# Designs tried in a protein design run: peptides against a protein of PDB entry 6A30. Part 126

Target 1, 150 residues: chain A of PDB entry 6A30
Amino acid sequence: AQDADNVLQPIMDLLDSNLTLFAKICEKTVLKRVLKELWKLVMNTMERTIVLPPLTDQTMIGTLLRKHGKGLEKGRVKLPSHSDGTQMIFNAAKELGQLSKLKDHMVREEAKSLTPKQCAVVELALDTIKQYFHAGGVGLKKTFLEKSPD

## One batch from the design tools (peptide; made by RFdiffusion4, then SolubleMPNN)

Design b2_p27_6_s2 (from b2_p27_6, 14 letters changed)
Fold by OpenDDE base, seed 5:
Structure b2_p27_6_s2 (fold): chain B 150 residues (1-150), chain A 27 residues (1-27)
Amino acid sequence: as target 1 above (150 residues)
Amino acid sequence: SLEEELRKREEENKKLIEKLREEARKV
C-alpha cells in the first residue's frame, strides 16, 4: 500500500493540476477526451517505469511529474483571452507530451519479471488509478478502463 | 462574456473534478 501510494501521489497531483486547468477552459466532452488521453499516457508511463526498471526509477517519474506540476503553479492565471485559452491547452498538452518523451529516455531494459511484491504494487496502483479515472461513474467508463492495456 | 463562459464551463466540470479529487484523497 505505502509503496503504491508513493508512486501514485505524484501522478495524482499532476493529473489534478492539469485537469483543473482543462476543466476551466474545456467543455465536458472535450475534458472527457483529455481524460482518455491522460489515461493512456499514465498507463504507458507506468508500464515503462514499473515493468522495465526496478522500483528505484519511480523516483525519477515522481521528480519529472513534480517538476511539471510546479511549472503550472507559477502561472498567474490571468483569465486568458480566447486565444490564450487555446494556447494554455496547447502548453498543457505540450507539458503532458513531455511525459511521452520519458519513453525515449527509458532504455527498455529487458522486461525483467516483476517480483511478487512489485506485481502486488502494480496491481494495487492500477486498481487505484482505474478508480480515479472512473470517478464514481462520472469519469471514464469501466469498459474503457478494462480494455486499456494493463 | 468570456468570463461568464469560463465560469459556466468550470461549474459544469466541477462535479467531475471534485470526484477525481475525492478518489485521489482515498489513496
Scores: peptide ipSAE 0.210, ipTM 0.735, DockQ to the pose 0.229
Fold by OpenDDE base, seed 4:
Structure b2_p27_6_s2 (fold): chain B 150 residues (1-150), chain A 27 residues (1-27)
Amino acid sequence: as target 1 above (150 residues)
Amino acid sequence: SLEEELRKREEENKKLIEKLREEARKV
């Protein structure tokens, strides 16, 4: 549990920060699309964390997510004009795009079989993230979350 | 008005964020 929380908390903080920003500037449909892209990003990141050496890499991803997330915190965004909101969406999309490219730079070390403990942590983390993104039914549809390759 | 519609959308988005935060606190 605590190990999962240590991995999840940075992800949740990043998600909250980004989604809070997007919620202010995006229409609901756009926000849901952003949420879907964040889901994909998190899932891809976790998938890679699972394939990479177990405990240190989860912290590295949390650290990478934090490193990239800290870049987003700086804007005490005055209520941007419509133009500024679009620019922020573009910048945030660009940052998300860069995070997706992190996909290409993570050296696929040979799939080390996760220890049973690591599998349990990952399973718990995945379930938690699925619940988070589902948000009691107001977030992403369960069917969308389940279709993401586990 | 357009402003009312924008406010309603913002409020809906806020509700989504609050639900996300609620789920995050359950963990």
Scores: peptide ipSAE 0.214, ipTM 0.737, DockQ to the pose 0.188
Fold by OpenDDE base, seed 2:
Structure b2_p27_6_s2 (fold): chain B 150 residues (1-150), chain A 27 residues (1-27)
Amino acid sequence: as target 1 above (150 residues)
Amino acid sequence: SLEEELRKREEENKKLIEKLREEARKV
């Protein structure tokens, strides 16, 4: 449980922050597409993060999250102009692209077979994230979540 | 009106985010 929470919490915080931003600027159809891409990204990141030694990933995810989190402190929620919304989407896409690059950097360590403990953490994390993305039926369809090549 | 449709879409998006946050707190 605690090991899974340590892996999940940074991901959940990232997802909440990004989805909250996207919910303000995107139409429902776009938001659902973003949610699908985030799902794929999270699945791909988790698969690799759990295969890799835990120490480097928390610092990199935490550093990536901290570097991008510092920009939001200036409190004037000006309704982003259309230009600001596009820039926010671009920044979020860039962040997603950075996570994808993080993915590519993480691939290079050989597919060590997951220990039984790592497998259990992955399974628990996957189930939790599937529930999160399903969001009681208002999120992604179960069939989409289950067909993702895990 | 277009404004009413936009407001409805925003409210639907807020409900989705709220449900996502609810699931996140169950972890």
Scores: peptide ipSAE 0.212, ipTM 0.736, DockQ to the pose 0.185
Fold by OpenDDE base, seed 1:
Structure b2_p27_6_s2 (fold): chain B 150 residues (1-150), chain A 27 residues (1-27)
Amino acid sequence: as target 1 above (150 residues)
Amino acid sequence: SLEEELRKREEENKKLIEKLREEARKV
């Protein structure tokens, strides 16, 4: 539990910050699409963080994600005109797209076989994240979360 | 009105965020 919390809390804080921003500017359908992309990002990040030495990647992901989050804070939230909201979504989607491209530049260190303890932490973390994204049925569908490649 | 529809959408999105935060606190 504590080890999973230490892994998850930085991810959850990041997700909350980004989703709070998107909730203000996006329609529900767009927000659900953003949730799906964030789900894919988190799954890819976890796969890497668990396969890669756990300590270095949490700080790197937290730092990468904090660096991208800080760029948007300076704009006084004037109610974005429909054009400004679209541009913010586009910029945020572009930033998410850059995070996906970072996927190609991170050297695939050979997937070290996870120890049984690491596997248990991963499974617990995955279940917790699935519950988070499901959000009591308001979020993503269970069938989508279960079919996502773990 | 368009304004009322936008307000309803914002409230729905707010409820989603509140549920996500609720699940995050259970971690």
Scores: peptide ipSAE 0.201, ipTM 0.726, DockQ to the pose 0.181

Design b2_p27_6_s3 (from b2_p27_6, 17 letters changed)
Fold by OpenDDE base, seed 4:
Structure b2_p27_6_s3 (fold): chain B 150 residues (1-150), chain A 27 residues (1-27)
Amino acid sequence: as target 1 above (150 residues)
Amino acid sequence: SLEEALRKLKKELEELKKKLREEARKV
């Protein structure tokens, strides 16, 4: 349980920061697309962290999220002008795109079977992330979240 | 509105953090 919190906290911090920003600057349709990409990113990152042997679940997600999250300082986001918002979206999309490409370069080591404890942590993490992305119906549709590769 | 959605997202996030802490006590 503490392990789940430790794994999820960096994700939640990243998601909180990014989604808050994106929701301020994006139209609903754009936000939904961004959420989908973030979802894919999170799922891919988790999959890798779980499947790749040398990296503790905490370290990879945390490191991937930290490496990319360090740039989004808690600056009091003045509502950027339309131009600033577009640039921010572009930058965010670029970052997401770069993270997606990282998928192709990571050598898939043989998937180790998760221990029952690790499975429970992953299940809890996935549920929490799904709930977060659904956000009481204002985020992604449940059907999308459930159909996405877990 | 997007602002309302943001408030809901934030609320849901806090609720999820709370749930996570509660589950952390059980597991």
Scores: peptide ipSAE 0.040, ipTM 0.508, DockQ to the pose 0.099
Fold by OpenDDE base, seed 1:
Structure b2_p27_6_s3 (fold): chain B 150 residues (1-150), chain A 27 residues (1-27)
Amino acid sequence: as target 1 above (150 residues)
Amino acid sequence: SLEEALRKLKKELEELKKKLREEARKV
């Protein structure tokens, strides 16, 4: 459980901060697209965090969070004008696109087999994240979360 | 509304954090 909490806490903090922002700015259709991309990102991050040694993981998640966080710190969240909101969505989409490219760079590492303990942690974490993204039916559809190839 | 959905999502997130903390104390 402690290992699962250590993996999930940074992800939950990232999701809380980003979803609150997107929630205020995005239309429902855009929000669903963002949630789908965040789901993919979370799944890819978890796969790497559990397969890679802990030292590289905190640094990579921290660097990913910091690279994305530095873009957020300069803007005092003035409710952006519609133009500024569109630019923020575009920047956030661009950042998500860069994370997708980072996926392509990181997929080149050989898939290490997970130990049974690591598999159990992954399964617990996946169930938790699925519940989060489903959010009692207001988030992503359960069928999407279950059929996701990620 | 989107705001209501987000309030629900935030509530579910906080509930999930509580459950994770509770499970982390048991293991």
Scores: peptide ipSAE 0.041, ipTM 0.516, DockQ to the pose 0.092
Fold by OpenDDE base, seed 2:
Structure b2_p27_6_s3 (fold): chain B 150 residues (1-150), chain A 27 residues (1-27)
Amino acid sequence: as target 1 above (150 residues)
Amino acid sequence: SLEEALRKLKKELEELKKKLREEARKV
């Protein structure tokens, strides 16, 4: 359980921070697209965290969180003007796109078969994340979540 | 509304975090 929490907590922090940001900025249709990209990012990050030594992912997630978190300085929550929101979405999408490209550059070390313990943690994490992204039917469609290449 | 969906999503996330923390304490 502690290992699952260690894997999930950074993802949850990332999701919470990004969703809170996107919640304020995005229209419904844009938000759904962002959620889909975020889902892909989470799946890719989990795949890497499981396949690659955990050190690089914490740094990447931490760097992503730190880049997005630094924009939340204590000041007056000026609702970013529509222009600022669009730029934040664009920057977030660009970062998501860069993470997707980083998937191609991170040397697929031969996917060492996950240990049964790692598989169980991954399955639990996937179920948890699927539940989160589905959000009782208000988030992503279950059919989309199930069709995602596990 | 989008705001309601996001509030629900946030609530589910917090509940999930709570469950994970509770399970982590049992282990």
Scores: peptide ipSAE 0.038, ipTM 0.508, DockQ to the pose 0.087
Fold by OpenDDE base, seed 3:
Structure b2_p27_6_s3 (fold): chain B 150 residues (1-150), chain A 27 residues (1-27)
Amino acid sequence: as target 1 above (150 residues)
Amino acid sequence: SLEEALRKLKKELEELKKKLREEARKV
């Protein structure tokens, strides 16, 4: 129980913060693309967190979160000009791209078999995340979420 | 419309978190 919350809470906090921002600055078509990329990122991050020892990966998620969070220093939320919004999306896309490259460089050590308890936590987490991204039909389509290779 | 959709999404997420916590206490 507590383990599922511990895994989900950082992801949900990240998503809540970023999606609110993206929704304000992005057109609907752009937002859908961003959501798809975020979905892939979340799935890849979860896969890594499960495959890698819990201690190192919480730090990576936390570090990714902190790197994005530290850029939002106290400055007056001047609505970033259209140029600034584009740059933020570009930076986010660049970071997502770097994470993809990191997947290729991570030597998969032997996939440690998850315990049945860990599998149950992961399944619950995945279902929660799918429901989040589906957003009652406003977000990503269920068919996309189920067919995602990530 | 997008802000309303996000508010609905946030509400659904909070409800889901609540359900997960309740189920987690039963196990």
Scores: peptide ipSAE 0.039, ipTM 0.501, DockQ to the pose 0.090

Design b2_p27_6_s4 (from b2_p27_6, 13 letters changed)
Fold by OpenDDE base, seed 2:
Structure b2_p27_6_s4 (fold): chain B 150 residues (1-150), chain A 27 residues (1-27)
Amino acid sequence: as target 1 above (150 residues)
Amino acid sequence: EEKKKKEEEEKENQELIEKLRQEARKV
């Protein structure tokens, strides 16, 4: 559905950009770990977007993108040294940790019941993201993706 | 041997990225 694509495309672009970078600098085991953390981040972000009042999807994704993107504007993509790659992973993990802490501080406003249309969009988005992270079997295991990130 | 193993691992990582991109285009 076009509505699901509008929500997913910015997430997919962010994921592609980050994973492409990590694929060049990380070992396979580290890359898979990053993929797991990105999965948790995406799931937590979606859950919050559903439970929290509509912060315009563009503002949260745009704020997440801008917080990560402000590091990329200085045009010399020096291949980060091994130390810089570790620092990027650490920064990503720190931001994931801050997002987890943000979950604890965001007052669970009573989950406004999603309209049936919104539920269908979320279900479609969730299935699409699961397929993305599974990557035809070379990505995350289905058993991991079916577990609640909670 | 270690250099060859690293090159093979990089190739596998690139294959993973390409699979992810293929799934992203199905949306």
Scores: peptide ipSAE 0.389, ipTM 0.839, DockQ to the pose 0.178
Fold by OpenDDE base, seed 1:
Structure b2_p27_6_s4 (fold): chain B 150 residues (1-150), chain A 27 residues (1-27)
Amino acid sequence: as target 1 above (150 residues)
Amino acid sequence: EEKKKKEEEEKENQELIEKLRQEARKV
Protein backbone atom coordinates (compact mmCIF):
# COMPACT_ATOMS: atom_id res chain seq x y z
CA ALA B 1 0.00 0.00 0.00
CA GLN B 2 2.56 2.63 1.04
CA ASP B 3 4.88 1.86 -1.87
CA ALA B 4 1.98 2.15 -4.29
CA ASP B 5 0.84 5.37 -2.64
CA ASN B 6 4.28 6.91 -3.05
CA VAL B 7 4.11 6.18 -6.78
CA LEU B 8 0.47 7.15 -7.23
CA GLN B 9 0.19 10.41 -5.28
CA PRO B 10 2.29 12.46 -7.71
CA ILE B 11 0.19 11.10 -10.58
CA MET B 12 -3.05 11.81 -8.72
CA ASP B 13 -1.95 15.35 -7.91
CA LEU B 14 -1.16 16.00 -11.53
CA LEU B 15 -4.45 14.49 -12.65
CA ASP B 16 -6.36 16.59 -10.12
CA SER B 17 -4.64 19.77 -11.24
CA ASN B 18 -5.34 19.14 -14.90
CA LEU B 19 -8.90 17.89 -14.42
CA THR B 20 -9.74 20.84 -12.16
CA LEU B 21 -8.66 23.16 -14.93
CA PHE B 22 -10.56 21.28 -17.60
CA ALA B 23 -13.70 21.03 -15.45
CA LYS B 24 -13.94 24.83 -15.41
CA ILE B 25 -13.66 25.27 -19.17
CA CYS B 26 -15.07 22.09 -20.70
CA GLU B 27 -18.56 20.78 -21.17
CA LYS B 28 -19.29 17.40 -19.56
CA THR B 29 -18.83 15.49 -22.82
CA VAL B 30 -15.46 17.13 -23.45
CA LEU B 31 -14.40 16.53 -19.84
CA LYS B 32 -15.24 12.83 -20.22
CA ARG B 33 -13.16 12.72 -23.38
CA VAL B 34 -10.25 14.40 -21.58
CA LEU B 35 -10.62 11.83 -18.81
CA LYS B 36 -10.38 9.03 -21.38
CA GLU B 37 -7.23 10.51 -22.89
CA LEU B 38 -5.69 10.96 -19.45
CA TRP B 39 -6.50 7.31 -18.71
CA LYS B 40 -4.66 6.24 -21.84
CA LEU B 41 -1.74 8.49 -20.98
CA VAL B 42 -1.47 7.14 -17.43
CA MET B 43 -1.70 3.54 -18.62
CA ASN B 44 0.94 4.11 -21.28
CA THR B 45 3.19 5.86 -18.77
CA MET B 46 2.83 3.02 -16.28
CA GLU B 47 3.49 0.44 -18.98
CA ARG B 48 6.67 2.29 -19.91
CA THR B 49 7.68 2.61 -16.28
CA ILE B 50 7.37 -1.15 -15.92
CA VAL B 51 9.11 -1.89 -19.20
CA LEU B 52 11.73 0.89 -19.04
CA PRO B 53 13.67 0.87 -15.72
CA PRO B 54 14.98 4.45 -16.04
CA LEU B 55 11.42 5.76 -15.71
CA THR B 56 10.81 4.01 -12.35
CA ASP B 57 12.06 7.07 -10.52
CA GLN B 58 9.06 9.00 -9.16
CA THR B 59 10.89 12.12 -10.22
CA MET B 60 10.89 11.03 -13.85
CA ILE B 61 7.15 10.31 -14.05
CA GLY B 62 6.45 13.57 -12.25
CA THR B 63 8.96 15.39 -14.45
CA LEU B 64 7.66 13.92 -17.70
CA LEU B 65 4.15 14.87 -16.71
CA ARG B 66 5.30 18.27 -15.33
CA LYS B 67 7.32 19.11 -18.45
CA HIS B 68 4.10 18.86 -20.38
CA GLY B 69 2.15 20.81 -17.73
CA LYS B 70 4.66 23.69 -17.37
CA GLY B 71 3.55 25.30 -20.61
CA LEU B 72 0.35 26.34 -18.80
CA GLU B 73 1.68 27.91 -15.56
CA LYS B 74 3.18 31.19 -16.79
CA GLY B 75 -0.10 33.02 -17.34
CA ARG B 76 -1.86 34.80 -14.50
CA VAL B 77 -5.17 32.92 -14.58
CA LYS B 78 -7.39 35.46 -16.15
CA LEU B 79 -10.58 33.50 -16.63
CA PRO B 80 -10.00 32.69 -20.27
CA SER B 81 -12.67 33.85 -22.63
CA HIS B 82 -14.45 31.02 -24.49
CA SER B 83 -11.81 31.41 -27.21
CA ASP B 84 -8.91 31.03 -24.78
CA GLY B 85 -10.44 27.91 -23.20
CA THR B 86 -10.77 26.28 -26.61
CA GLN B 87 -7.15 27.08 -27.37
CA MET B 88 -6.04 25.58 -24.05
CA ILE B 89 -7.97 22.39 -24.81
CA PHE B 90 -6.42 22.30 -28.25
CA ASN B 91 -2.95 22.75 -26.80
CA ALA B 92 -3.54 20.06 -24.18
CA ALA B 93 -4.91 17.71 -26.84
CA LYS B 94 -1.87 18.46 -29.00
CA GLU B 95 0.45 17.68 -26.10
CA LEU B 96 -1.42 14.42 -25.40
CA GLY B 97 -1.22 13.60 -29.10
CA GLN B 98 2.52 14.21 -29.09
CA LEU B 99 2.90 11.86 -26.15
CA SER B 100 0.98 9.21 -28.09
CA LYS B 101 3.27 9.66 -31.10
CA LEU B 102 6.32 9.42 -28.86
CA LYS B 103 5.23 5.81 -28.15
CA ASP B 104 5.93 4.86 -31.76
CA HIS B 105 9.43 6.37 -31.74
CA MET B 106 10.65 4.92 -28.47
CA VAL B 107 12.61 1.75 -29.08
CA ARG B 108 11.15 -0.75 -26.65
CA GLU B 109 14.02 -1.88 -24.55
CA GLU B 110 13.54 -5.46 -23.40
CA ALA B 111 11.12 -5.48 -20.49
CA LYS B 112 13.04 -6.37 -17.36
CA SER B 113 11.10 -8.99 -15.44
CA LEU B 114 9.49 -7.52 -12.34
CA THR B 115 10.06 -9.25 -9.03
CA PRO B 116 6.91 -10.77 -7.49
CA LYS B 117 6.85 -7.87 -5.02
CA GLN B 118 7.10 -5.28 -7.80
CA CYS B 119 4.39 -7.09 -9.74
CA ALA B 120 2.07 -6.97 -6.72
CA VAL B 121 2.72 -3.24 -6.27
CA VAL B 122 1.97 -2.60 -9.94
CA GLU B 123 -1.24 -4.63 -9.77
CA LEU B 124 -2.35 -2.70 -6.71
CA ALA B 125 -1.45 0.57 -8.39
CA LEU B 126 -3.41 -0.37 -11.52
CA ASP B 127 -6.47 -1.32 -9.49
CA THR B 128 -6.27 1.92 -7.54
CA ILE B 129 -6.00 3.97 -10.72
CA LYS B 130 -8.99 2.11 -12.20
CA GLN B 131 -11.00 2.98 -9.09
CA TYR B 132 -9.88 6.59 -9.35
CA PHE B 133 -11.00 6.91 -12.96
CA HIS B 134 -14.26 5.11 -12.18
CA ALA B 135 -14.96 7.66 -9.41
CA GLY B 136 -17.74 5.65 -7.78
CA GLY B 137 -19.54 5.29 -11.11
CA VAL B 138 -19.58 8.94 -12.21
CA GLY B 139 -16.25 8.63 -14.02
CA LEU B 140 -15.30 6.19 -16.75
CA LYS B 141 -17.24 2.95 -17.23
CA LYS B 142 -15.68 -0.27 -15.90
CA THR B 143 -15.95 -1.84 -19.35
CA PHE B 144 -13.78 0.94 -20.74
CA LEU B 145 -11.20 0.66 -17.95
CA GLU B 146 -10.92 -3.10 -18.41
CA LYS B 147 -10.05 -2.73 -22.08
CA SER B 148 -6.47 -2.28 -23.22
CA PRO B 149 -5.68 1.40 -23.82
CA ASP B 150 -3.91 0.33 -27.03
CA GLU A 1 -32.01 29.42 -19.47
CA GLU A 2 -28.73 28.71 -21.26
CA LYS A 3 -26.79 30.31 -18.40
CA LYS A 4 -28.64 28.13 -15.89
CA LYS A 5 -27.92 25.00 -17.94
CA LYS A 6 -24.23 25.90 -18.11
CA GLU A 7 -24.09 26.50 -14.37
CA GLU A 8 -25.74 23.14 -13.72
CA GLU A 9 -23.27 21.41 -16.02
CA GLU A 10 -20.35 23.12 -14.27
CA LYS A 11 -21.78 21.91 -10.96
CA GLU A 12 -21.93 18.35 -12.33
CA ASN A 13 -18.33 18.64 -13.53
CA GLN A 14 -17.31 19.85 -10.09
CA GLU A 15 -19.08 16.87 -8.53
CA LEU A 16 -17.05 14.56 -10.78
CA ILE A 17 -13.83 16.28 -9.69
CA GLU A 18 -14.81 15.94 -6.06
CA LYS A 19 -15.45 12.20 -6.53
CA LEU A 20 -12.06 11.80 -8.18
CA ARG A 21 -10.46 13.59 -5.22
CA GLN A 22 -12.30 11.30 -2.82
CA GLU A 23 -10.84 8.26 -4.57
CA ALA A 24 -7.39 9.84 -4.57
CA ARG A 25 -7.56 10.26 -0.77
CA LYS A 26 -8.28 6.53 -0.33
CA VAL A 27 -4.90 5.63 -1.66
Scores: peptide ipSAE 0.410, ipTM 0.844, DockQ to the pose 0.179
Fold by OpenDDE base, seed 5:
Structure b2_p27_6_s4 (fold): chain B 150 residues (1-150), chain A 27 residues (1-27)
Amino acid sequence: as target 1 above (150 residues)
Amino acid sequence: EEKKKKEEEEKENQELIEKLRQEARKV
């Protein structure tokens, strides 16, 4: 649905930008770990956006992710040496860790009930994100994606 | 050998990124 796409596209753009950076500096095993942390972050952000503000604030997920993604874009430092790669991974992991702190800063408003239409959009969005992170089997395992990130 | 291993790993990482992008375009 177009509504789900409008919600997801900003998230996917941010994910692509960050993962493109990490793919250049991380070993495969580290990149997979980064994917897992990004999955948790996206799920937690979506959960808060669904439970707290009305789904009409589709811009909030993208805005929250973009506000934090702008921190990572400043890391467009020309990688000069092997030692700098490790430091960049550490910094990137630290920045991802700071994204998890969004948990503590979002005032939990009362859980609003979604309309059936909103529920359908959320379900479609979740399925699409799961497919994205699965990446035809080269990404995260289905069994991992089916588990709660909590 | 280490250079070849790094090149192969980078290629595999790029393949993963390309698959993610392919899924993103299906939306």
Scores: peptide ipSAE 0.395, ipTM 0.838, DockQ to the pose 0.185
Fold by OpenDDE base, seed 4:
Formats: C-alpha cells, structure tokens, sequence
Structure b2_p27_6_s4 (fold): chain B 150 residues (1-150), chain A 27 residues (1-27)
C-alpha cells in the first residue's frame, strides 16, 4: 500500500493540477478527451516503467512526472482565451508526448522481471488509477478503462 | 442563456474534478 501510494501520489498531484487547469478552460467534452489522453499517457508511462526499469525506481515515475510537472507550474494562469486553451492542451499534450521519448532513455537498462511484490504494487496502482479516472462514474467509462490503450 | 450554460458546464467540470480528488484521497 505505502509503496503504491508513493508512486501514485505524484501522478495524482500532476493529474489534479492539469485537470484543474483544463476544467477551467475546457468544455466538458474537451475535458473528457483530455482525461482520455491523460489516461493513455499514464498507462503508457506505467507500461514502460514496468517493462524497462525494475520498479525499484518508484522514484523514477514520480521524478519523471515531477521533472515534467515542474515545467507546467511556472505558467502564470492568465485566463487563456479560447485559442490559448487549445494551445495549452497542445503544449500539455506535447509535454506529455515527451514522456514518450522516455522510452529511448529507459531502453538502456535490461528489462528485469518484476518481483511478485512489484507486480502486486503495479496491480494495485493500476486499479487505483482506473478508479481515479472513473471518478465514481462521472469520469471515464469503465469500458474505456478496461480497454488496452494500444 | 449562453452565460448560464457556460456556468452550468463549469459547475459540472468542477464536480468532475471534485470526484477525481475524492478518489485520489481514497488511495
């Protein structure tokens, strides 16, 4: 539990910060799309973190998300005009897309199989993230969350 | 009417955010 929480909290904080921003500037339909993209990103990031480094670097997901998240906080929230909201989504998507380049840096470590403990932490983390994105039914549909982001 | 619709949508978005935060606190 604590190990999963240590991994999840930075993710949740990042998600909360981004979603709070998007909730102010986006229509509901756009916010749902953003939520879907964030879901895909989180899933892809977790998948890569599972496949490429041993979860011993729980700090890496948090650090990677923090390292990229620190870039977002410096934006003085000027209430962006409708055009600026799209640009912010694009920039956020671009910053989030740079997490895809993490693949190239992580390939250097031999894919170690997860220990049973690490597998349990990942499973718990995945379930928790699914619940988060479902948001008691007001978030993403369960059917969407159960689909592979592939 | 448009202002009311926007305000209602913003409220709905805020409710979504609050639900997300509620789930985050359950971790």
Amino acid sequence: as target 1 above (150 residues)
Amino acid sequence: EEKKKKEEEEKENQELIEKLRQEARKV
Scores: peptide ipSAE 0.405, ipTM 0.844, DockQ to the pose 0.192

Design b2_p27_7_s1 (from b2_p27_7, 10 letters changed)
Fold by OpenDDE base, seed 2:
Structure b2_p27_7_s1 (fold): chain B 150 residues (1-150), chain A 27 residues (1-27)
Amino acid sequence: as target 1 above (150 residues)
Amino acid sequence: MTASEERIKELTKKLKEAREEKKKKEE
């Protein structure tokens, strides 16, 4: 349980910072696309965080989160005009694209078989994240979340 | 409930509220 919490905390920080904002600014269709990309990112991040030694990944996740968070100046979130919302989506998509490229640069060290303990932590974390991404039916469909390659 | 589960529940609530608020503004 504690190990799962340690893996989930950086992910939850990412989700709290980004998804709440996206839920406010994105149209339903755009939000679904963003959620799908974030889901992929979260899955990849979890896989790496559990497979790779925790020290480098927390720093990378923290650096990635901090690079993404630097655009969130404490300024009064004026509801961005339609143009600002589109730019925020574009920036988010660009950042997601950079994260996808980072996926390619993060040397997949050979998929060392997750230990049974690591698998259990992943499964627990995945279930919790699936619930979040489903968001009581306003988020991603359960069928999509279940078809993701575990 | 683990601390993470509670936090995810809160995040889910915030996300739902944000979507409902947006829906009301688009109407």
Scores: peptide ipSAE 0.170, ipTM 0.695, DockQ to the pose 0.639
Fold by OpenDDE base, seed 3:
Structure b2_p27_7_s1 (fold): chain B 150 residues (1-150), chain A 27 residues (1-27)
Amino acid sequence: as target 1 above (150 residues)
Amino acid sequence: MTASEERIKELTKKLKEAREEKKKKEE
């Protein structure tokens, strides 16, 4: 359980502020689309982080997410004009897109079979992150999260 | 209760509040 929490905390740190912002500025349909893309990104990131480096490199997820998260300094969110909100979404999408490019640069080491311990951590992490994205019914539907290829 | 579960509850609360606040501003 503690290992799963350690893996999820950096992801939650990145997403909490962004999701709160998106909930304030986005229409419901737009928010759902953003959440779906974030879900795909998180799933891809988790898969790579668990499969490529051994869980001991907890610093890599945190560093990958923190290196991209440092750009969201405490800028006084003056209510951006409609153009600024779109630009913020675009910048967030661009930052997320860079995570996708980072995916292409991670050398596919041969799929080493996960140890039973790693599998248990992954399963717990997946259940927790599904609850996170469901957000008590405000976020993504359970049916979408369950049908997503894990 | 795990730290992650607590964060999920807090996020859920924040998202609900943000949605209700937005709905009130659109009225």
Scores: peptide ipSAE 0.238, ipTM 0.756, DockQ to the pose 0.813
Fold by OpenDDE base, seed 4:
Structure b2_p27_7_s1 (fold): chain B 150 residues (1-150), chain A 27 residues (1-27)
Amino acid sequence: as target 1 above (150 residues)
Amino acid sequence: MTASEERIKELTKKLKEAREEKKKKEE
């Protein structure tokens, strides 16, 4: 449980601010699309992190998120005008796009088989993230989360 | 309850509130 929390905390820090913003500014269909892309990103990031040696894992998610997250200062969410909301979505999409490109540059470390401990952490982390992205029904549908290629 | 579970609950609340507020503004 603690190991899963340690993996999830950096992700949740990023998602908390962004999802709250997106929930405020995005129409339902747009929000769902954004959440789907974030889900894919998180899944890919977690897969890489858990497959990578434990010592590099928190630092890599943290570094991946921090390298891209340094630009999201605690701007007091003034309800942006319609124009500002579009720009925020664009910026968020750009950040997501950059994270996706980073996927292509990360050397596929050999798919080492997960240890039983790592598998347990992954399972717990995945369940927690599914709940997180479902967000009590505001986020992604459970059916999507369950059918997502894990 | 794990720290992550607490954060999920808090986020869920915030997202619901944000969505409801938005819905009211669109009406």
Scores: peptide ipSAE 0.189, ipTM 0.708, DockQ to the pose 0.795
Fold by OpenDDE base, seed 1:
Order: sequence, then structure tokens, then C-alpha cells
Structure b2_p27_7_s1 (fold): chain B 150 residues (1-150), chain A 27 residues (1-27)
Amino acid sequence: as target 1 above (150 residues)
Amino acid sequence: MTASEERIKELTKKLKEAREEKKKKEE
């Protein structure tokens, strides 16, 4: 349970900082696309966080999240005018693209098999994250979440 | 419930509220 919480906390920080903003500015179809990309990112991040040693994990996730978070200056999110909203979506898409590149950079590590303990932590974390991304029906479809490679 | 589960419920609520607010602005 504690190990699952340790994996989930950085993910929840990412989701809290970004998804509320996206929900406000994105059209429904754009939001769904963003959520799908974030889902993939979260799944990959969880896999790495659970497979890698704890000391390296917090620093890497924190660095990954911070490198992407530095572009979100704590500027008072003035609801951007339509032009600013488009730029924010563009910047967010660019950041997601950078996260995808980062995925490609990190996938070069050989897929280590998870231990039974690590598998149990992943399963617990996955159920919790699936619930979040479904968001009571306003988020991703259950069928998409269930077909995602576990 | 774990601390993470509680936080996820809160985030889910915020996401729903944000989406409903946007829908009202588009109408």
C-alpha cells in the first residue's frame, strides 16, 4: 500500500497541475486526446518507477515533471483569451510531444520483468488511476482503460 | 481509503466541475 502511494503521489501532482487546466480550456475531443496521451505517459512512468530503485525514481520523476513544469510559470492562470487558449493548448501539446520523446529516450532500457511484489503494486496503482481517468464517465471510456496494456 | 484514493476522488470531482463549467460557457 505505501509503495503504491509513493508511485501515485508524483502522478497525482502532475494530474492536479495539468488536467484541471485542460478541462477548462480544451474542447471535448481535444481533452480526450490529451487524456489518452497522459494515460500512456502515466502507464510508462509507473512501470519505470516500480522497476527502478526508489532513490533514482523520485529524482527522475521529479526531474521529468519539473522539466515539463518549468514551462508552467505559476502565473495566475488568467483564463486565456481564445488566442491565449490556443497558445496554451499548443504549448501543452508541445510538452506532451516532449514527453513522448522522453518516452522514446527512456524505453531504450531493456524491459525488466516485474517481481510478484512489484506486480501487486502496479495492479493496485492501475485500479486507482483507471478510476481517476474514467472520472465517473466524463473522462476516458472504461473499454479504453481496460484494453490498455497492463 | 488510502491518502491517494482520497486525493483521486477530489481530483475527479474537480475535473467534473471544470468540465461542466466549460460546457455551460459553450451554451
Scores: peptide ipSAE 0.151, ipTM 0.681, DockQ to the pose 0.638

